# Peptides against a protein of PDB entry 7Q4I, part 30

Target 1, 281 residues: chain A of PDB entry 7Q4I
Amino acid sequence: HENSTIAERLYSEVRVLCWIMTNPSNHQKKARHVKRTWGKRCNKLIFMSSAKDDELDAVALPVGEGRNNLWGKTKEAYKYIYEHHINDADWFLKADDDTYTIVENMRYMLYPYSPETPVYFGCKFKPYVKQGYMSGGAGYVLSREAVRRFVVEALPNPKLCKSDNSGAEDVEIGKCLQNVNVLAGDSRDSNGRGRFFPFVPEHHLIPSHTDKKFWYWQYIFYKTDEGLDCCSDNAISFHYVSPNQMYVLDYLIYHLRPYGIINTPDALPNKLAVGELMPEI

## One batch from the design tools (peptide; made by RFdiffusion4, then SolubleMPNN)

Design b1_p10_7_s2 (from b1_p10_7 with P1E A2M)
Fold by OpenDDE base, seed 5:
Structure b1_p10_7_s2 (fold): chain B 281 residues (1-281), chain A 10 residues (1-10)
Amino acid sequence: as target 1 above (281 residues)
Amino acid sequence: EMPPRPPPPP
């Protein structure tokens, strides 16, 4: 028998809307597998597309398809969320249709923060944006206030936010959010281990999987190592997860148990005031 | 496996 009482409490107190970046060609190939696995653990799940799909719960945004339109799609997705869903959640996660997310671990990280604090979390990168920006593939989560500032204050002002649809979506939203004083939070656990990952678990867990000259080591904002010390025991996300791997991860995380090992959850931290952040590690 | 995402252009 499993005791989910704390997870159920956090599901109610830390409400998460997950929006998935997808396209019509991926509705059946990728997006439906998100819906059948980790996406069912979001309080609200929406697929942002260029075509409507009522079986998937996909929204047709007024955008073209292709990688060059990702920034345009991100802007329209957050406009749609602000207009229709801003009160349906406290936190707003962007993920790709090949991102896997452990939503309970995200709720645990977010629990102390006020959704009225202008903050966002993810895998922080250091280039292009002074405070850093969050990797698009690892997924990133905005507070309700961060969404409000992005849509109401940043998007309407070409001096604060890029008006065209070109550029890397994660860098461009990072610039816009910095310009409206949304803080790039620290997602690391109390041991300094990362929680959001822009690659599959294997790429982070296996030492020497990548050359030290690999761009990731130059981009990562916080120093991190490979191996078991790469990743929090409460890791939140991985990217480049195939549809089959999503079902494997669901089995490994939520069904497979080592007999005779009982994990007791840590106590919840104290809640922070509006505008307060956890101390940097 | 999909290749790792390239860095954003400068």
Scores: peptide ipSAE 0.041, ipTM 0.766, DockQ to the pose 0.132
Fold by OpenDDE base, seed 4:
Structure b1_p10_7_s2 (fold): chain B 281 residues (1-281), chain A 10 residues (1-10)
Amino acid sequence: as target 1 above (281 residues)
Amino acid sequence: EMPPRPPPPP
């Protein structure tokens, strides 16, 4: 028997809308597997596409398909969320159709923060944006206030937010959010370990998997190492997770248990005031 | 310039 009392409390107190970046060619191949695995643990799950799919709960955004339209799709996705769903959640996660997310760990990280605090979290990168920006692949989560500022203050102003649909979506939203004073939060745990990962667990857990010249080490905002100390015990996301790996991760995280080992959750931290952040480590 | 996309995992 599993005791989910704290997870159930956090499900109620830290409401998360997850929107999944997808396209019509990936509805059955990828997005459906998100819906059948980790996406079922979101308070609301929406697939943002160019075509409607009632079986998937996919929305047809007024955008073209292709890698060059990701920024356009991100803008329209958040406009759609603001118009239809801004009160359905406290936090708004963007993920890709090959991102895997442990939503309970995200709720734990978000618990102390007010959704009225203009903040967002993810895997923070240092280039292009002074405060940093969050990796698009690792997924990033905006507070309700961050969504409001993005849609109402940033998007209508070409001086604050790029009006065209070109560019890297994660960099462009990062610029827009900085320009409306949405803070790029620290998602690391109390030991300084990351929670949002732009690669599969294997790439982070295995030392020397990448050359020290690999772009990631130049992009990461906080210094991190490879190996078991790379990753929080409360890790939130991984990217480039295949549909099959999503089911494997679901099994390993939620079903497979070593007999006789019982994990006790840490105490919840105190809630922060509106506008307050946890101290950077 | 667009930031280099993470290379897909091998």
Scores: peptide ipSAE 0.039, ipTM 0.754, DockQ to the pose 0.573
Fold by OpenDDE base, seed 1:
Structure b1_p10_7_s2 (fold): chain B 281 residues (1-281), chain A 10 residues (1-10)
Amino acid sequence: as target 1 above (281 residues)
Amino acid sequence: EMPPRPPPPP
């Protein structure tokens, strides 16, 4: 006996299109496991590839494969979404084919925001972009207005958005979004704990797992601690999750229950006006 | 698996 009434309400009121960055060599190895696990909880799920796959629901974008084409693929993915799917959702999540996402926790974070607010969320990094940018691996979510501004205002203008397909895709989209006044939101919970993670849970939860010289500590926009205080109870994403780990996480989060423990969800916050953000912590 | 790496510098 599970009460999903609030989750069902949020599924209807906070519609999420998830697009998965993949390639033909990963359709069977990785992307299929996203579809069979967390991807089924998106309102719409699309795999962005260089080859069509009708079993996967993969789209063939007009891009080459390889790391140097990720920015090109991101641009074409959002163009495709804007042309075909802009009204199918309120929010548009980019994830990798090895990102795991708790979509209900993302809907909870997004609930107060208008999809007409030019905002996006993720794991915020400091370098290269003044307001910060969101880590590509942790996944990032754009409002409908952010997608509109990106595709209609930024992409056609080489002064606002890089016209070539080279560079770090997450940095480049971050620059483009800043140039059209899309705000880099704060995804932290009310306790200041992160929700989007660029690594597996183990790397965030275990203190001293990394040297203090590790690049992540220089890149993170908000100061965070290691250990149990690293991560929100309503965490949204983890990266470098293997296909097998996706099934383990799906079991642990949605099936395994400690007998006699019932979690009561917090009350939903008040909805914000268009253009209004939650106060930064 | 690719080790956790920083974004490539622009």
Scores: peptide ipSAE 0.046, ipTM 0.780, DockQ to the pose 0.151; fails the geometry check
Fold by OpenDDE base, seed 2:
Structure b1_p10_7_s2 (fold): chain B 281 residues (1-281), chain A 10 residues (1-10)
Amino acid sequence: as target 1 above (281 residues)
Amino acid sequence: EMPPRPPPPP
């Protein structure tokens, strides 16, 4: 009874490779639940680990485990993607094993952009990087050209990209991408509402008198509000989503329907030229 | 579960 024609078109025209940052201790506990929920809607899904798992489709990267190796794992993951998978997709999403993603909403955001445009999207933070950087937990998506520039131009040059495996992976990739003129895109909708979220839906949707000292309000690049106006109707991602919450979100988004309410999608925007961005809001 | 943490300072 559902018409998925536009979603099917976007699945073909806006191909997304999703790579999931995980570790061997999380293969069964977390990563398997990504594979059974939102990860099935990627054009390609790869789990980046330190151990191979044929049931999960996990790749053993030549990296150690622990927080101090996340940047090393991100570098090796994109090297692996560039070597084996650069033509398998147009866009390359990094997510954590506790990130939930509505891939159709990401394809809608990405549709006007050329994959040959050096751009990436996510929850933009303002510290440490002049153009901003994308939150690691909310997930971030690189164009094919952004991956090429990262792997071929940035990674081999210690002046452009940190050679050590230490540091905040999202900040470090943000520095590298800026240094090779990959643009930190605006992921907001036409109403100025965010699409990538570094917390669970409840934390963004429920107006809490969050202390103005809460780090998030100091880190966000764009002004955002709390409550229902926090979040796009076409929101893309949430972080700190438990395995059980992934199944709840899958049910609520893709199965549960209010009888007699039919949503009509907006018209697709015009495609942009290579190097062109959407107008500022 | 790790509480929402700021990105580690560089």
Scores: peptide ipSAE 0.044, ipTM 0.770, DockQ to the pose 0.153; fails the geometry check

Design b1_p10_7_s3 (from b1_p10_7 with P1E A2R)
Fold by OpenDDE base, seed 3:
Structure b1_p10_7_s3 (fold): chain B 281 residues (1-281), chain A 10 residues (1-10)
Amino acid sequence: as target 1 above (281 residues)
Amino acid sequence: ERPPRPPPPP
């Protein structure tokens, strides 16, 4: 017997549009498995591609394929969302076709924030952008106001946002968002644990899995540790998740239960006013 | 296993 009452409340009060970065070669191999697993828990799910696919609900954006076009695809995806879907949600998640997301945990993190606050969340990295930027693979979520500022204020101005389609998409959107005063939020929980992860759970949970010289430790904005203290009990995302691992995670998170252990959710925090942020930890 | 992505270029 599950009680989903609070999750159902958050589903209605914290509406999330998820857009998935994909390509035609990955529609069947990867994107379909997102649709069959965690993507079904979004209020709206759209696959952003270069080809239309009615079975997947994929949109053909006017972009080429390849790594050098990811920034172009991100710009066109948010333009498409702003034109057709800006009122369909309060928050707008970008994820890759190999990102797994626990949408309920994201709604819990976002609950106190106004969607009219110019803010976005994800795994914050410190290089290249003064306030930091969010890792593309871990996924990042923009408020409705952040999407408006990006599309209406940043994209039309070459001084604020890169006009060509080259560069790292996550760095480039991070620069654009900073230039229109969209805040790079803190996604950590009340214990200072991360929620958005640019690797699979194994790479974060196992102590000494990476060398101390590994680039990630130089890039992470907030100091973090490996092991069980790496990750929030309310973790939101993991990257490099294979299609098979998506089904495993869906089973482990939503179906497998230890008999006799009942989890009681924490109380919801108070809602913030427009422009207010949670205190940094 | 897919190796971790390299850092973005400067």
Scores: peptide ipSAE 0.045, ipTM 0.775, DockQ to the pose 0.131; fails the geometry check
Fold by OpenDDE base, seed 4:
Structure b1_p10_7_s3 (fold): chain B 281 residues (1-281), chain A 10 residues (1-10)
Amino acid sequence: as target 1 above (281 residues)
Amino acid sequence: ERPPRPPPPP
């Protein structure tokens, strides 16, 4: 028997729209596996593509395909969300079709924050953007106010937001959000452990998996270690998760249990005022 | 461009 009472409460109080970055060639190969695994735990799930797919719930955005169009697709995705779905959720997650997300852990992190606070969360990187930006692959979540500011204030102004569709989408949205005073939040847990990860668990959990000169260690905004202390017990996301690994993770996280070990959730933190952030660790 | 992922563990 499982007690989901707190998770059900958070599902109602911390509504999350998840939009998945995909393309027509990945609808069947990747995106459907998101829909069949972690995506079912979002309050709303939308696949942002260049072609409509009614089985997937994919939207055809007016964008081309390819890596050079990711920024264009991100802009159009958030415009679409703002126009059609801004009231369907409190928080708006971008993920890739190879990102795995533990939505309950994201709701737990987001619980104290007002959706009217101009904030977004993810794996914070330090280059290019003064306050940092969130890694595109780890996924990032915007408050409703952050989406509003992005679409209404940033996108229409070429001085605030890049009009061209070129560039790294995560860097470009990070610049735009900074320019409209959307804060790059701290997603770390109370122990200073990360929650959003731009790689699979194995790459973070195994010590010495990468050279210390690896770009990731230069990009991370907050210093982190490898090994078991790399990752929060309430980790939110991992990237480069294959379709098969999504089902494995879904089984391991939600079904596989060590007999006789009972986990009790920590108490929820106090709610923050509008505009208030948790202190950085 | 997005920096490449690390190689998988051996």
Scores: peptide ipSAE 0.034, ipTM 0.740, DockQ to the pose 0.450
Fold by OpenDDE base, seed 5:
Structure b1_p10_7_s3 (fold): chain B 281 residues (1-281), chain A 10 residues (1-10)
Amino acid sequence: as target 1 above (281 residues)
Amino acid sequence: ERPPRPPPPP
């Protein structure tokens, strides 16, 4: 029998609302597979769309569809969360309908932090934003205070946050958050390995002769290597995961076990004060 | 596999 006592404790102490970026054409094709796999491990799961779907728990936001409306949808999603759900969780994860997330590993990373600390985590990129910004596809998680500052302080001020709906949503939210002093955290583990990934596991784990000119290597904020040392043993997310691969990952992570190998979890770190961050690795 | 997301425009 599996002992989940620590995971159950973290489920109660590190409450996560997951919102999924989707559209009506993807409700059945993608979003329902998130709901049937990793999304069931969130404390609250909401699908942000342009059409309501009661079977999916999808919300109709007042936005148009298309890739050029993603920033508009992100702004309306966080407004909706702030108005209806700000007290339902401590942390607020954005993911795409083709992102896979190991929520227990995210709770472990977040455990020491106060949700009243203005911080957010993800796969940090270095261009366009001085402190960096988090990759949209890898998913990113805001503290409750970060959501408050974004919605109440940044969004109403055109000098702090872009008022139109155009632009890359991940860059634009990164600019807005920096302008209200929300810190771009370091999500790496104690070995300096990444936890949030903008591609599938295969792309990170297999040393490809990817030309060092590949944009990702120029964008990544922290230098990382390809291969077995690419990824934390407590990795949190992967992007471009097909619906079928979500079920494969669920089986491999939560059901498949090598007989006779017992993983003992590391001790939980001490909790940080409000405004305190873990030392940079 | 899906092609990797292009970098954001400058």
Scores: peptide ipSAE 0.041, ipTM 0.765, DockQ to the pose 0.131
Fold by OpenDDE base, seed 2:
Order: sequence, then C-alpha cells, then structure tokens
Structure b1_p10_7_s3 (fold): chain B 281 residues (1-281), chain A 10 residues (1-10)
Amino acid sequence: as target 1 above (281 residues)
Amino acid sequence: ERPPRPPPPP
C-alpha cells in the first residue's frame, strides 16, 4: 500500500503538458512505449509528428522529417501548444521518444516557481548561449510565460529567433529564450546533484575512466561527478532509453520495493514570487 | 543502441 497524497497534490498544483518529439516511423517502435509508461503521468501528453495518429494522439505538424527539421518541428510544436493548450498546463516539457521522465520529481522541482516566471529547466550546457541552454535529449521544461514569450515575442522576430528550420533545436530555442529574457534555471537539488540527464542511468552511475576529452565534460554548465553522487535522489530524466528499458524503469521506480524501507518525502519549500528564483546552491 | 549524439556543431 502506497500513500500518494502529496504526489496527487502536486499533480493538481503543478500541471505538466508533455510533448514528445517523434516521427511516423517511430509511432509504433518508440512513441507508443512512452504513452504506455511515463507519459501516462503527464497531465496532458501530445506526440508531435509529421503524420496524424489517432491511436497515439499524434499531431501532424507542417514540417518535413529528418534531423535538419528538428528546429522547425520544435517551433511548430510550441506554436500548436500556445494556440490550443496554453491553459491546459502550467509547465511544458519537451522530450524525445527515447527520453524517460519521472514526472513527480519534475513537479517537486517546479513546485516553488510561478508558471508566470519566465524560466525553463533541463540539463544545462554552457556553449553557444551565454546563460547556457538545455540539452534536447534530456528534455527541457518551459513555464507558461516562457512559452508565451517564445511564441509571441521571439518566433515572429528573425533578429531574436532563427527563422529557418536548420540548426540544433536545443541551441536555437536556447538562443531565442535568452533573447526574450527567459532564464535558464538551475535544476540541481539541494546537494548540487543533477536531475536531467542526457544519457542512460548506467552512463552516469558507473564511474568510467571517461577521458576528460569526452564532449559532455566540456559542455556541462555545472560541475558534476560520476558514480553514486552523480544523480539526485529525485532525478527527473534520462535519454537514450530503449522501449524495453522504459518498462524496466517503470517497474523499478513505481513497483519494485525493498521490504521494510519507507521513504519519507522532504517538506515542500515555500512558493516563490513571480520572477523569483531559488537561491544559488 | 544509438551512440551518444555528438554535440551540436558550432
């Protein structure tokens, strides 16, 4: 028997729309497994594609397929969300069809923030954007105000936001958001441990003698360690999660329990004012 | 398995 009272409270108070970046070839192979696992814990789940799929709840965006169209798809996805769904949630998560997300942990991180604060969270990278940008694969979450600023203020202005569909989608949205004063938040926990991860748990948890030349160590905005202290106890996301691994993670996180161990959640922090951020760690 | 995606080009 589990007590989900605080999770149910956060489900109502911290509403999350999850949009999944996918394509028609991945509807059955990947996207349906998101829908059958972690995606069911979003307040709203939408699959952004180039073809409609009524079984999946996929939207056909007016974009081509391929890596060079990911930025175009991201722009059209947020335009679609703003037009049809801006009041359906407080926070708007982008994830890939091979991202796994613990939505309850994301709600916990977001709880103190106002959705009217122009902020977004994810795995922060330091190159290309002065304040940093959030890794596309780890997933990133925008406040309602951040979505408004992106769609209404940034996208219509070629000086603020790239008008073509080329480029790395995560870098390009990061540039646009910076240009409209959307803050790149700190997603780390109170111990300074990350919550959004651009790789599978194994890659972060197992100390590899990773060469300092590995791009990730050059890209991370905050210092992070490998091993048991790599990751928050309230980690939010992992990337490159296979369809089968999604079911394994769902079982391990939500079903498998060590008998006699009871976790007591920490108290919720005080809510912040509009425009206020958590203090630096 | 997909290898870790390379960083975006500059």
Scores: peptide ipSAE 0.044, ipTM 0.774, DockQ to the pose 0.151

Design b1_p10_7_s4 (from b1_p10_7, 4 letters changed)
Fold by OpenDDE base, seed 5:
Structure b1_p10_7_s4 (fold): chain B 281 residues (1-281), chain A 10 residues (1-10)
Amino acid sequence: as target 1 above (281 residues)
Amino acid sequence: ERPAFPPPPP
């Protein structure tokens, strides 16, 4: 009774490899719940860890555990993807094991772009990197060309990319990508609403949840508001989502329906040429 | 479930 024809088309034409940042202590507690919910809607799903887990599809990267190793793990994850999976997808999403993603909405955003365009998307922050960088927790997605440039051009050059494993992983990859001319894209919809979010829906939807001195308001690259106007109707991601909340979101988004309301999807935009971006909002 | 992510150091 559900018509998924357009979603199926985009699943085929906008192939997404999702890699999940995790660790051995979270394989059962968090990562398996990603696999059982939104992760099943990726074209390929890989968990990047320090220990192998065949049931989870976790890869043991040559890195230590802890927050101070996140940058090291990110570098090794993309090296692994480039070596084994660069042709398995068109777009490559990084997410945490407590990030929830509506993959169909991401495919819709990415549809017009060529995967050979050096671009990446996410929740853009303005400090430290001139063009901005994408929040690690909200998740960020690289084109195939962006992955190639990161691994082949940036990582081998200490002048372009930090060789040490210390630092904030999202800032460091943002610096590296800028240095190889990978563009920090605009993820907002046609109404100027954001799609990638570094907190749970409640934090964005409820006005006055945080005061204006909260760091987030100083970090956001594009002006945004709280309330219903905070978020696109086609929002892509939220962070700090518990395992139980992932199942709730799956039910609310994919099963619960208001009887008598039918949403007609907007027409797909025209495809862009290689190197072309959507007009600024 | 709703912690604030700290900003990266300068």
Scores: peptide ipSAE 0.046, ipTM 0.766, DockQ to the pose 0.146
Fold by OpenDDE base, seed 3:
Structure b1_p10_7_s4 (fold): chain B 281 residues (1-281), chain A 10 residues (1-10)
Amino acid sequence: as target 1 above (281 residues)
Amino acid sequence: ERPAFPPPPP
């Protein structure tokens, strides 16, 4: 009963490889639920782990486990992608095994951009990196050129990219990308609403969920509000989503419909030239 | 669901 013509077009024209940060202990607990929900809407889905899992399609990266190895895993993941999959997609999404992503909304955001533009998108934070960096939990997406610059230009140079595997992975990749002139894009919609979120929908949609001293308000790069106006109608991601919540979100987003209400999508914007960005809001 | 923690400083 659905018309998916535009979504199918974008699936073809805006190819997304999604890699999922996971570990062997979470293959069955979390990662498989990503595969069974939103991950199936990626053009390619890879789980980056320390152990191979053929059922999950997990890759064993040469890294240790634990929070102190996330940066190492991110570096190895993108090296693996560059070596094996750089031509399999136009855009390369990092997500956690508890991140939920509406891939169609991401394709919509990315549509005007050239994958040869050195840019990446996500929930932009302002500390530590001059241009900002993208929250690891909310997920972030690199253009093909951004991946190339990261792997070929940044990673081999200790002056541009941290050589050890310690540190906050999202901050460290943000530093590396800035050092090779990959632009931290603005992922907000035309109304100035965010699309990538580092928490579950409830935490963003309910006003006064946190006080003004909560770290998030000090980290956000762009002004944001709480409540129903917090989030784009075309929101892309949420974090801390449990396996059960993934199935709930899949149902609510893709199956549940109010009878008699038909959503008409906006027209696609014009494509940008290589190196061109959408104007900031 | 996990507790929401800020990223550690670099």
Scores: peptide ipSAE 0.046, ipTM 0.768, DockQ to the pose 0.146
Fold by OpenDDE base, seed 2:
Order: C-alpha cells, then sequence, then structure tokens
Structure b1_p10_7_s4 (fold): chain B 281 residues (1-281), chain A 10 residues (1-10)
C-alpha cells in the first residue's frame, strides 16, 4: 500500500511537458526506454527528432542530425511546443534520451513558483553566461513564461539569440534566456544540495580520486561536494543513464522499499507571487 | 558532451 495523494495533487497542479532530445538511430535504442520508465510520469511526453515515429510519439523537426545541430533542434523544439503545446503544461523540461528524471521531485521544487514567472532551472554552470546557464545533459525546465519569451522575444532577434544552428545548445539557450530576462534559478534544496546532475549517480556519490582540476568543479555555479552529501534526497535528474539503468532506477525509486521505514513528506512551501523567487541559500 | 570533457566553448 502506497499513499500517493500528494504526488497526485502535484501532478494536477504542476503540469510538466517533457520533451526528449533524440535522433532516429536512438528511437529504439534509447528513447523508447525513456517512454517506458520516467517519461510516463510527465503530463505530456514528446520526442524531438528529425524523423517521425508514431509508436514513440516522435516529431520530425526540420533539422539535421549530429552534435552540431543540437542548438537548431532545441530552437525548433521550443517553437513546436509554443505553437502546439504551450497550454498543455505549466513547465517545460528538456532532457536527453539518456537523462533520467524523477518528475515528482521536480514538481516539488517547482510547486511554489508561478509558471508566469520568467525562470528556468537545472544544473547551473558559471562560464560564458553572466547569470549562468543550465547543463544540457542534466536537463533543464522552463516556465511557460520563459518559453514564451524564448520563442516570441529572443528567437526572432539575432541580437538576442544566435540565428545559426551551431554552438553548444545549453550555452546558446542560456544566452538567449538571459537576454530576455529569464532568470537562471537555484535548484538546490534547503540544505544546499543539488537536484540536477550532469552525470550518473555513481559519479556524484563516489568521491573520485580525480584531480580537483576536473572541469566540472570549474564549471559548477554553486560549490558542491562529492559523496553522500552530493545530492538532494529529492534529486531530480541524472545524465548518461543507460537504458538498462533507467529500469534499475525505476525499480529502486518506485518499487524497492526498506521494510519498516515510512517516509513522511515535508509540508509544501507557500506559493510565491509572480516574479518572486525562493531565497538563495 | 563526454563526462571527461567540458562542452566546447561558444
Amino acid sequence: as target 1 above (281 residues)
Amino acid sequence: ERPAFPPPPP
């Protein structure tokens, strides 16, 4: 017996459209496993590709394939969402086909925020963008207002948003969003622990003997540690998750229980006004 | 976009 009443409430009140960055070669290899695991917990799930796939619910965007086309695909994906789905959700998550997301934890983080607040969340990096930008692989979530500003105000203006399809998609969207005053939010929990992660859980949980010169430590916007304190109890995403690991994570998170331990959720925070953010920790 | 390397600079 599981009581999901609060999760069901949040499912209704914090509607999330998840769009998955994929390509035709990954429809069967990766994307279908997202659909069969964490993607089923989104209010709406769309796969953004270069080829249509009715079984997957994949959309053929007018873009080429390859890493050099990711920015082009991101622009077209959000244009497509704005045109067809802007009212289907309150929040719009970008994830890769090897990103795993605990959608309930994302809804919990997003609950106090108005979708009319121009804000987005993810794993914040500090280079290239003054306010920071969100790691593409960890996934990032835009408010409805953020999507509107991106598509309507940023994309049509080459001075605000790169017209070319080249570049790092996460950096480029970060620049565009900053230029239209979409705020790069703080996704950390009340203990200052991260929620969006650009690597698998093992990489964050196990202190590496790797040099502190590892790029991640230079890129991360907020100081973080490795080990058990690396990650929020309400972590939202991990990247480089294999298809098999997605099923393992689904089992561990939603099925496996330590007998005799009952987790009581914290009370929901108060809702914020439009434009209001949670205090930084 | 590999764990070992940062994203390329803009």
Scores: peptide ipSAE 0.044, ipTM 0.770, DockQ to the pose 0.147
Fold by OpenDDE base, seed 4:
Structure b1_p10_7_s4 (fold): chain B 281 residues (1-281), chain A 10 residues (1-10)
Amino acid sequence: as target 1 above (281 residues)
Amino acid sequence: ERPAFPPPPP
């Protein structure tokens, strides 16, 4: 037997719309597996594509396909969300069709924050954006106010937000959000461990004697280590997760249990006022 | 498998 009372409470109090970046060629290959695994735990799940797919719940955005169009797709996705779904959730997660997300852990992280606080969370990178920006692959979550500011204040102003569709989507949205005073939050747990990860668990958990010149170590905003201390016990996301790995992760996280080991959730933190952030660690 | 590449420059 499982007690999900707190998770159910958070499901109602911390509503998350997940939008998945995908394309028509990946609807069946990747996106469908998101829908069948972690995506079912979102309050609302939408696949943002260039073609409609009623079985997947994919939306055809007026954009081209390819990496060079990711920024365009991101802009159109959030415009679509703002127009049709801004009241369907409190928080709005962008993920890729090869991102795996533990939505309950995200709700736990988000619980103290007001959705009217202009903030977003993810794996924070330090280059290009003064306050940092969130890694696109790890997924990032905007508050409702952040979405509003992005769509209403940033996007219409070429001085605040890049009007063309070129560039790294995560960097560009990071610039736009900074320009409208959306804060790049700290997603680390109370022990300073990360929650959003731009790689698979194995890459973070296994010390590989990785050259410290590896780009990730230069990009990461907060200092992090490899090994078991790399990752929060309440980790939220991993990237480059294959369709098969999604099912494995679903099994390991939600089904496989060591007999006789029972854990209890930590107490929820106090809610913050609008505009208030948790202290950075 | 998709290799982990650094983000493209802006």
Scores: peptide ipSAE 0.049, ipTM 0.776, DockQ to the pose 0.148

